# Peptides against a protein of PDB entry 6DSZ: the designs that were tried, part 56

Target 1, 361 residues: chain A of PDB entry 6DSZ
Amino acid sequence: NYVVTAQKPTAVNGCVTGHFTSAEDLNLLIAKNTRLEIYVVTAEGLRPVKEVGMYGKIAVMELFRPKGESKDLLFILTAKYNACILEYKQSGESIDIITRAHGNVQDRIGRPSETGIIGIIDPECRMIGLRLYDGLFKVIPLDRDNKELKAFNIRLEELHVIDVKFLYGCQAPTICFVYQDPQGRHVKTYEVSLREKEFNKGPWKQENVEAEASMVIAVPEPFGGAIIIGQESITYHNGDKYLAIAPPIIKQSTIVCHNRVDPNGSRYLLGDMEGRLFMLLLEKEEQMDGTVTLKDLRVELLGETSIAECLTYLDNGVVFVGSRLGDSQLVKLNVDSNEQGSYVVAMETFTNLGPIVDMCV

## One batch from the design tools (peptide; aimed at target 1 Y313 G317)

Design b2_p21_7_s2 (made by RFdiffusion4, then SolubleMPNN; from b2_p21_7, 9 letters changed)
Fold by OpenDDE base, seed 3:
Structure b2_p21_7_s2 (fold): chain B 361 residues (1-361), chain A 21 residues (1-21)
Amino acid sequence: as target 1 above (361 residues)
Amino acid sequence: KNLFEGDPDEVDRLAEKLLAK
């Protein structure tokens, strides 16, 4: 009996940082196909805590903290539309990953979207939103006592959603999305009514954005609003302020991932298809009334890494670069550039042995 | 390498330096 030790997947398809094991622990969670790896970020490096096998390829992985929870919960959606909310529990040396809620969110009717599965969580933890199918937005209300993830669909008139996020600082859950129609790409907002199970008019829209606008970043307060990333431009809009930049450096390669550096959303990391790592900076302007507004956007090249599928800022300028195509890395951001002008130093490299073809035997 | 080797505000200093360019 050759126990073919099933080679563990090494290609990273998602990563997230938060406080999953405890309120105090900083965790890195890595999705590798059907596997979830949980690390604690320590002074010595990444300490492995647990590996979890999922019942399918992880398509969405998001940490969130409902009101009254001491630590983050993990939402996972698989490519087979199995949804779960996971909790870490430790009792002495015993470590358990508990399913708090689960459900299958597959619809019998609908065209699976060509841009794949999008899953988002309202910053106030009122709902999960899912773009699974063209012309539908699925909502999972977050209820603490519900072990069954119940979902409903809201019809989207916009059939070709490119990306979608929940906005911060909204009285009602509000989505911001890039969509494509025959006239081009546009940005729109909708309020999501849980009560009426419908969309209401959102606070703002921006028609005729860049033709290759591909990503939405929801910006926390005090700025609020969203950043829209294209091939040639980066734009900010919050309903009151609009600002666009077109830095030539981003035209060289498509930005494919992003991550927020700090809680206030003043800085982001951007990764492109060539493995270039950028910082997006929001320059603040303090108004006489004490409000903070966006003065300017800046993009600065930090250096080069493996081609990121996902990025996550850990702590102390350490970034995890999750790569599907290459080796994943821990990198350090330095204040001073090296002789090559790079602010990035590789700390650790995690060998990618390539895609494990799950040969379904 | 100790992940905590360095100034916890290093990223802030980096950002400030980048904004000053």
Scores: peptide ipSAE 0.524, ipTM 0.907, DockQ to the pose 0.825
OpenDDE base, seeds 1, 2, 4, 5: peptide ipSAE 0.521, 0.512, 0.506, 0.521; ipTM 0.907, 0.909, 0.906, 0.909

Design b2_p21_7_s3 (made by RFdiffusion4, then SolubleMPNN; from b2_p21_7, 8 letters changed)
Fold by OpenDDE base, seed 3:
Structure b2_p21_7_s3 (fold): chain B 361 residues (1-361), chain A 21 residues (1-21)
Amino acid sequence: as target 1 above (361 residues)
Amino acid sequence: KNLFAGDPDEVDKLAEKLLAK
């Protein structure tokens, strides 16, 4: 009996950075199909801590820290709609991944959205939002004492949501989303009432955005609002300020992923379908009253990497490039460009052996 | 390689340099 040790998946389909193992540890979490890999980021590199097998392909993986938690919790949703909240516990050398809450969030009725599963967490940890089906927004209230993840649906009038995020700095949980209708793509906001289980009118909307607007980035305070990324343009809106740029360089390839560099949302990494890595910069303007406003948006080409499925900034200019199609990488951002004008240097490469074709023989 | 080798403010300096263009 040749136990063909099933090759572990190597293609990355998600990555997140945070403080999962402790308040002090910086972690990189990598989703590889059904496998979760947990690393500690050290001066020497990535130290593997634990691998976790999930009961399905990981579709959503997000770290969040409820008020009064010392470290981050992990939300996972699988492609089979199994949701869980995981906690890391260590006692001496014993490492346990504890399921704090779980549930199946599948609906019996609904068209699965063509753009796949979207899962988002309110920055104040009031709820999880899920776009699983067209015309429905699923809400999971976050309650510390609830071991069973219960969800309810709110009907969306907008049937074709492209991307959705929770906004920062909102008194009530507020979503911002790009949607498509017969007239084009638009941005809208809704407040989510947990009490009434309905949408209220959000603070702003932007009709007739770029036809290929594909991503929403929620911007932290002090800026607030959202960035909308298209094929040709990047726009910012916060209800009071609108700004748009159309840098020619982004027209060459579609931006497919992003990650925030700074806690204050001043800088983002962008990855495109050609493996180009960009920095999106929010230029600040300080007003006389001490308010910070967005002066300008800039996009700068940093260099080339593997085609990113996901990006995450670690620390000290180190970026993890999670690739599904190619090798994943640790790259370093440098202040000075090389002779080719690149600010990116590959530090480590993680061989992608391709999708494990489950040859069910 | 030491991931923390170099200037801890390197990303900030990079961003400042990019904004100055």
Scores: peptide ipSAE 0.546, ipTM 0.916, DockQ to the pose 0.816
OpenDDE base, seeds 1, 2, 4, 5: peptide ipSAE 0.540, 0.537, 0.535, 0.545; ipTM 0.913, 0.912, 0.915, 0.916

Design b2_p21_7_s4 (made by RFdiffusion4, then SolubleMPNN; from b2_p21_7, 9 letters changed)
Fold by OpenDDE base, seed 3:
Structure b2_p21_7_s4 (fold): chain B 361 residues (1-361), chain A 21 residues (1-21)
Amino acid sequence: as target 1 above (361 residues)
Amino acid sequence: KNLFAGDPNEVDKLAEKLLAK
């Protein structure tokens, strides 16, 4: 009996950075199909800590820190709609991944959305939002004492949501989303009432955005609002300020992923379908009253990497490039460009052996 | 390679340099 040790998946389909193992440890978490890999980011590199097998392909993986938690918790949703909240516990050398809460969030009725599963967490950890089905927004209230993840649906009038995020700095949980209708793509906001289990009118909307607007980035305070990324344009809106740029360089290839560099949302990494890595910069303008407003948006080409499925900034200019189609990489951002004008240097490459074709023989 | 080798503010300096263009 040759136990063909099934090759572990190597294609990355998600990555997140945070403080999962402790308050002090910086972690990189990597989703590879049904496998979760947990690393500690050290001066020497990525130290593997734990691998976790999940009961399905990981579709959503997000770190969040409820008020009064010392470290981040991990929300995972699988492609089979199994949701869980995981906690890392270490006692001496014993490492346990504890399920704090779990549930199945599948609906019996609904069309699965063509753009796949979207999972988002309110920055104040009041709820998890899920776009699983067209015309429905699923809400999971976050309660510390609840071991069973209970969800309810709110009907969306907008049947074709492209992307959705929770906004920062909102008194009530507020979503911002790009949707498509017969007239084009638009951006809308809704407040989510946990009490009434309904949407209230959000603070702003932007009709007739770029036809290929595909991503929403929620911007932290002090800026607030959202960035909308299209094929040809990048726009910012916060209800009071609107700004749009159309840098020619982004027209060459579709931006497919992003990650925030700074906690204050001043800088983002963008990856496109050609493996180009960009920095999106929010230029600040300080007002006389001490308010910070967005002066301008800039996009700068940093260099080339593997085609990113996901990006995450670690520390000290180190970026993890999670690739599904190619090798994943640790790259360093440098202040000075090389002779080719690249600010990116590959530090480490993680071989992608391709999708494990489950040859059910 | 030491991931923390170099200037801890390197990304900030990079961003400043990029904004100055």
Scores: peptide ipSAE 0.552, ipTM 0.921, DockQ to the pose 0.805
OpenDDE base, seeds 1, 2, 4, 5: peptide ipSAE 0.544, 0.542, 0.534, 0.546; ipTM 0.918, 0.919, 0.917, 0.920

Design b2_p21_8 (made by RFdiffusion4)
Pose (drawn by RFdiffusion4):
Structure b2_p21_8 (pose): chain A 361 residues (1-361), chain P 21 residues (1-21)
Amino acid sequence: as target 1 above (361 residues)
Amino acid sequence: SLPEHEFTEEEEEFWDELAEA
């Protein structure tokens, strides 16, 4: 027999922003399935540079440039456990994606967990963290000689884990995650020590959270902490400081995705399965000592995009809406809600044949 | 480090006005 592709996969599973082509090259990297798309934000709108194709299902796609690098290094993990670090190199008149490092990191003894694979990267590029199997948190230290991507497993007493994030602004690599056991689910803190290959007691106390907490947000450096998005209550956790708001405006649909807007983290974008688009706010309270603190949380609805699996703010009040169940599109957010109450205006839609349930000729 | 957006003064004012609306 023989199989050909009549149409490339159109559903968007992942999208990230960063400086990948050059420095201050606003790149939008869209993950479909086995395809990877790279764009440069120009005055024209989204203009592509190179659409590559891999022999794997892109499951983790993150950007970073470690200590003393020219441009961001892309990291990709295949669902069949193929890890690689890539680098856009336009040295010549052509384009080559050099593979700085690669290595298969499958464990012969783990069970894939509910909520699938999670790939997290250290705030200061100390290591790559993986959550492939239950009870096994895998660490991949980041240096130069680790070109044949080597790795080691730590053990995780917390068996059922929902979402994991690296915390900003800590003495060393620290992890914040939501896990489940009997008696509801909780949030616990750990420290990753890649010198002893162990877990150390985390920065702050284990808190009880909402029963349906589904997302953890890494809050940037000026504030520090973690934002946990459940079904009904949006909570902020940072050591002893703790804030939460529970607008009934949210419960109607589960919040699925989030995206950081400002570098400060004062504004965030949220998405519903009903197709909404929220703005999560961390309002500031600059005090007498020239320092900045955080006072409250406020969520107010912006309008509605399509159902988003990915979410990314690009530039000049524009957000790329990566849709898996429908057409992905481009959106302009305006201060003046011109028509009705929707601060959201569609600019461009991308044909997504969506989940093809049935068909005929 | 992780990538971040670099904002202009016009973009900062835009986002403040939108958060206040």

Design b2_p21_8_s1 (made by RFdiffusion4, then SolubleMPNN; from b2_p21_8, 9 letters changed)
Fold by OpenDDE base, seed 4:
Structure b2_p21_8_s1 (fold): chain B 361 residues (1-361), chain A 21 residues (1-21)
Amino acid sequence: as target 1 above (361 residues)
Amino acid sequence: MLPEIKYTEEEKEFLEKLAAA
C-alpha cells in the first residue's frame, strides 16, 4: 500500500491578516487550495499555530469582527460553495477551530460567473455579499441573535460584474462594483436593503471608466469612497471627489492584487503580473473644518517579488507575498533603496512545489 | 445545533420564479 503522502499544497491562493487567534495577536492566514495555515506574526517571524483542512478549495477567505466580538471571525467559502464562519478557540494548549455557522450557498439557478467567486464583507459586519452567478448578488445577513443566517439573492441588472466591494462609512450597506456592458466598463454603487431584499440607488456612479478597470478598493474613512484600478489608470471616487492618475509604470504589467497598509487607507500595496510591488499613496489635505480630503494619488515602485496572487501587510514594513506561480515570500520594505533602487528585501522564501494536481482521493 | 446558512422561503420562491423566467 503506497500511501502516497499527498504533498501539502504550496501554491498560495489567498492570504489575510487580522486578529484571529486573539485580540492582541496579529495573524497571517494562508489559503493553499484546501488547506488553511494559521500563523502568529512575531518579531522573529511567522509562528505556525494550526493547519486546517477544508472541505474544498478555498475561494474566499475574509476576516471580520462583528460588534461585540473580541477577535476576528473567519469567513470561508469554498469553490463548491460551502460557506462557514470560523472562530479560533484556545484552552490551554488545546487549539480548536470552531464552526460558528455553516451552509452551502450554491444556487441551482444561475450562470457561474467567468471571473469566479467574489466574497465581500460589509465593514460594519451587517452582511456578507457573494457574487457567485451573473446577475445575482447573494446576501448573508450577519445577525448574532439568529441561529439561522438566512441568505437571499438580489438581482443585478449588471450581468458582468468584474469586481465588487462594500464601501465604508455608509448608513446602509453599500456596494461599489465595476461592471462591463457593450459600451465599456463602468462603476456603480448600490445600497443593499436587508429589509426589502433589494438594491437601492447608491450614492454615486462613474460611467466609462478605463476599459480594463479590474479592481475595486474600498477606502476607509476619513477618505471614504473607492479606488478603481485599471491597466493604465488608477482612479478615486467618493461621490464628491474624483481623481485619476495614469502613471506610465503601471502600463507595463497588469495589477492583479492589492492590500491596505494603513488602517486609514492612506497607503496600499499593489502587485502586478511581473512581480513588481508598488505603493499607492493617498495624499491627504486637511481642511480647516477638520475634514480630510484626497489631495492626490501617487504610485511608487518599491521593487520586485514573486508574482503575487495575494499580498498582505503584516507589521513593521514586513509584507507577505502569497504566490501561486512562484515561491511565496516574506519581504521587508525599507525606507531607503538599495544600490539597485529597490526598497524590497526578501526575508524568507517558501518554496512552491507547483500545483498539487487535486488527487481527490 | 450550529447556526446554519439557509435560504428563506421567499428566496426559494424567488429562485423558482427566476428559473421559470
Scores: peptide ipSAE 0.336, ipTM 0.884, DockQ to the pose 0.012
OpenDDE base, seeds 1, 2, 3, 5: peptide ipSAE 0.231, 0.328, 0.222, 0.231; ipTM 0.843, 0.884, 0.837, 0.844

Design b2_p21_8_s2 (made by RFdiffusion4, then SolubleMPNN; from b2_p21_8, 9 letters changed)
Fold by OpenDDE base, seed 4:
Structure b2_p21_8_s2 (fold): chain B 361 residues (1-361), chain A 21 residues (1-21)
Amino acid sequence: as target 1 above (361 residues)
Amino acid sequence: MLPEIKYTEEEKEFLEKLAKA
């Protein structure tokens, strides 16, 4: 019996940062196909803590902190629709990953969406939302006291959802999504009623956005609203304010991933298909009443990295660049540019050995 | 017993209706 030691996957297909191991620890979690790698971010670099095998390719990986939890929980959805909520528990030297909830969320009916699985969590941790199938939005209510997480679907009239997020600062869980119809791409919002298991009209919509609008970024308070990223434009909308920019530099390559740098949503990293790393800046204006409004949007080219599948800002200007096509990297963002005009310095490179052909021998 | 993510009975009925549509 040749135990072909299946080469460990090296291609990164997701990454998240949060406080999973403790309330104080900053963690980097990396999804590599069926493998979850957990690191602690230290001043010296990434300290490996645990590797976890998952029962399928990780399709969604999100950290969230329900009310009364001291640290983040991890939601994972696999490509086989196996959902779980995981908790890290350490007892001395013993490290356990505890399953807090699990289930299969596959529907017997529905067309799997061509844009793949989208999983999102309400910022107030009221629910998980899943776009698995065209014309359906699955809700997993998050109730701590309930031993049963009763998932349900809500019908979406919009069959071709491109991206969806939960908005911040909403009394009810509210989704914002880009969808395509025969007239083009549009942005809409819906409130999600857990009680009635239906969508209510959301606070705003924007018809006829850029034809290649592909990503929604939910912006936290004080700005609120969402950023819509296209091929040629970046737009902000919060119901009251609309602002659009069309920086020529983003036209050269499609933005494919993003990550929030500042907790207040003032800065975002953007990565494109050529490995260019950008900073999106939200310039604030403070009103006389103490309200903060968006004054302007700006995009700055930081430099070049491996082609990011995912980005996550760690701390102190360190960014993890998760790459599927190339080597993943830890990079440092500098305040000053080098002689080549780059603000990016590679700190560490993680060799991508390519796709593991699961030779099921 | 670990918490289970499962469908409601209403959801099952909804899916059955959706299958017939």
Scores: peptide ipSAE 0.334, ipTM 0.891, DockQ to the pose 0.013
OpenDDE base, seeds 1, 2, 3, 5: peptide ipSAE 0.208, 0.284, 0.273, 0.179; ipTM 0.826, 0.872, 0.869, 0.812

Design b2_p21_8_s3 (made by RFdiffusion4, then SolubleMPNN; from b2_p21_8, 9 letters changed)
Fold by OpenDDE base, seed 2:
Structure b2_p21_8_s3 (fold): chain B 361 residues (1-361), chain A 21 residues (1-21)
Amino acid sequence: as target 1 above (361 residues)
Amino acid sequence: MLPELKLTEEEREFLEKLAAA
């Protein structure tokens, strides 16, 4: 009897930070294929709290806090379209992960998108949006009074969505997305009507963005709007302000992940395919009326890490680098550079034993 | 009773109409 000790997955395919275990605890949640690892971030490092097995590969993992919740809830979607909303509950030493909602969101009709599953949550927690299939946007309304979460699809005219996010500061839930058509790549916005189950025209659009525009970052207030990341350029748009930069340093390797550092959206970490870590800075200008506008964008090279699949700023300049291809790392961002000009110091390394090839048996 | 994420009958009809178009 060869007890094949199923080696635990070590490759990271997602990470998020928030207040999942309590309102006060800062957590790091790590997705490793079918496994969710929950940590508390401490001054001494990452304290493991719980590991949770999922019924499939985690494709989406997002923390959100509905109105009247004291702590964050966790939305998970698997690659087989199993969705759940999880709550952490501790009673003394007993730790339970409670399923608040669950279901399969697979449609019998639709072409799975070649760019994979995208899951997003409205910043005001009005809905979850899912791009699972070309030409469809699935909406899960988040109503506390509804005993049943009734998902529905809205038809997207744009068949080739590259990335999508909900915008901040919108009266109605508003998506911003990069899409491709025969003329190139474009950015568009739609308002989502829950009542009519349709898209309304969004506040702005930008046709003919960079041909390799690949990521949308929703920027919180006071700036609002979105950042569009390409191969050669980084652009900001909020309907009133447009600004683009083309720093030569980002052209060397494709940016593949990002994470917000400041709650106000003034700084973002960027990781590229070579493991370079950047800081994107939004410079503010205060107008005479007290409004804050974007003055400029700047990119700074911080240093080198493992190739990030995901990045999570924790606290006090500590960053978790989740890697699929290499070892995951806990790194410190320093104010001063080392002798090599790097601001990054590895604090801890988590060995990646290689891709668990899902043997489809 | 945990809220179940269900495809509504309305949603099924919507998807069927989309497939027939």
Scores: peptide ipSAE 0.330, ipTM 0.876, DockQ to the pose 0.012
OpenDDE base, seeds 1, 3, 4, 5: peptide ipSAE 0.032, 0.018, 0.017, 0.096; ipTM 0.552, 0.412, 0.390, 0.713; seed 4 fails the geometry check

Design b2_p21_8_s4 (made by RFdiffusion4, then SolubleMPNN; from b2_p21_8, 9 letters changed)
Fold by OpenDDE base, seed 2:
Structure b2_p21_8_s4 (fold): chain B 361 residues (1-361), chain A 21 residues (1-21)
Amino acid sequence: as target 1 above (361 residues)
Amino acid sequence: MLPELVLTEEEKEYLKKLAEA
C-alpha cells in the first residue's frame, strides 16, 4: 500500500488581497490549484490562518464587498464551473468558511473559450460577469433579497474576447473588453441591462488598437476608464481622454500580470515573462473646475523577481509575487535603488516543487 | 437555505434557442 502522500500544490495560479477575515485585517489569499491559503498580513510577514480545499482547480478568485457587508466576501469559480461565494466567520478560536451561495454555472451549450475562463465583479457589486464560452457573457445578479442567484447569458457578438473588466463610476454596470476580429484587435464597451437581459451600447469604443493588446485594467475614479496593455504600447481611454505610450523597455518581454497599488488608480505593478517588475504611474492634472484628468503615463523598471503569474501589493511597499513557473516571493519595494539599480529586495521565498502533473490515472 | 446559483428554465430555453440558430 504505497500511501502516495499527495504532495501539496506549490505553484501559485492566483492571489488577491482584501479584508476577508475582518474589516480591519489585511489578508492575502493564494490559490494553489485546488487549495486556497488564507493569510493575515502583519508587520512580521504572512501569518497563516486557514487552508481550504476546493472541489476543483481554482480558475477565478475575487474579493468583493456588497452593500451592508462589514468585510469582503470571496467569489470562487473552478475550472469545472463550480461557483461559490464564501464568508469567513470566526467565533473565538473556531474558524469556519461559510458558503453563502453555490452552484454549477456550466452551460450544456457553447464552445469553451480558448483564452480560458474570465470572471469579473462589478465595482458596485451589482453583478458577477463570466466569459466561459465564445459568444456568451454570463451574468450573476448580486441581489441580497433574493434567495436564488439567477444566472443568465447575454449573447456577445464579439466571439474572440481577449480580456474583459467592469468599469468604475458607471451608472449601469459597464464592461470594457479587448476582442479580435479579422481586421485586428479592438476595444469596446457595453452597458449590461439586468432588466432587459441585454447589452446596451457603452460610452466608448476604440477600433484598431495594438495587434497584441492583451489586458484591460479598469481604472477607478477620479480618472475612470481603462488601461489597455499591449506588447509595444500602453493606452488609456475613458471616453473623453485618450493617451498612449510606447516605452521601449516593455518590448523586451510580454507583460502578463498587473496589480493596482493605490486605491485611486495612480499606480500599478506590471510583471513580464522575464520576471521584470514595473511600476505604471498615472500622472494627474487638476482642472480649474476641480476635475482630475490624466496628464501622462509613465513606466519605471523596479527590478527583477520570479516570473509572476499574479502580483499583489500588500502594504508599506511589500508585494507578493505569486509564481507558477518559479518560487513565489515576498518582496520589498525600496525608495532608493541598490548598487545594481534595483528597487526590489526579496524578503521571503516560497519554494515551488514544480507543476503537479495531473496524472490522469 | 443557502442561495443556490440556478439557471432558470427561461435561461435553459434561451440557450437551447441559441444552439439551434
Scores: peptide ipSAE 0.374, ipTM 0.901, DockQ to the pose 0.012
OpenDDE base, seeds 1, 3, 4, 5: peptide ipSAE 0.325, 0.037, 0.011, 0.301; ipTM 0.882, 0.565, 0.234, 0.874; seed 4 fails the geometry check

## One batch from the design tools (peptide; aimed at target 1 T42 L314 E348)

Design b2_p22_1 (made by RFdiffusion4)
Pose (drawn by RFdiffusion4):
Structure b2_p22_1 (pose): chain A 361 residues (1-361), chain P 22 residues (1-22)
Amino acid sequence: as target 1 above (361 residues)
Amino acid sequence: SAAIKEAFEAPPLDWDALTEKL
């Protein structure tokens, strides 16, 4: 037999922003399935540079540039456990994606977990963290000689884990995650020590959280902490400091995705399965000693986009809405809610043949 | 196509004004 592609996969599973082509090149990297798309934000709008294609299903896609690098290094993990670090190199008149490092990191002894694969990267590029199998947190240290991507497993006493994030502004690599056991689910803190290959007691106390907590947000340096998005209550956890708001405006649909807007983290974007788009706020309270603290949380609805699996703010009040169940689109957020109550205006839609359930000729 | 170009040529959004109006 013989199989050809009559149409490339149009559903968007992942999208990230960063400086990948050059420095201050606002790139939008869209992950379909086996395809990877790279764009440069120009005055025209989204203009592509190179659409590559991999022999794998892109499951983790993150950007970073470690200590002393020219441009961000892209990291990709295949669902069949193929890891690689890439680098856009336009040294010649052409374009080549050099593979700085690669390595298969499948474990012969783990069970894939509910909520699938998670790929997290250290705030200061100390290591790549993986959550492939239950009870096994995999660490991939980041240096130069680790070109044949080597790795080692730590063990995780916490068996059922929902979402994991690296915390900002800590003495060393620290992890914040939501796990489940009997008696509800909780949030626990750990420290990753890639010198002894162990877990150390984390920065702060284990808290009880909402029963349906589904997302953890890495809050940037000026504030530090973690934001946990459940079904009904949005909570902020940072050591002893703790804030939460529970607007009934949210329970109608589960919040699925989040995206950081400002570098400070004072504003976030949220998405419903009903197709909404929220703005999560961390309002400031600059005090007498010239320091900045955080006082409260406020969530107010912006309007509605399409159902988003990915979410990314680009530039000049514009957000790329990566839709898996429908058309992905481009959106302009305006201060003045011109029509009705929607601060959201569609600029461009991208044909997504969506989940093809049935068809005929 | 011109509206998209104008959106990306627009000054940066006034985020404080938007937050106040929410």

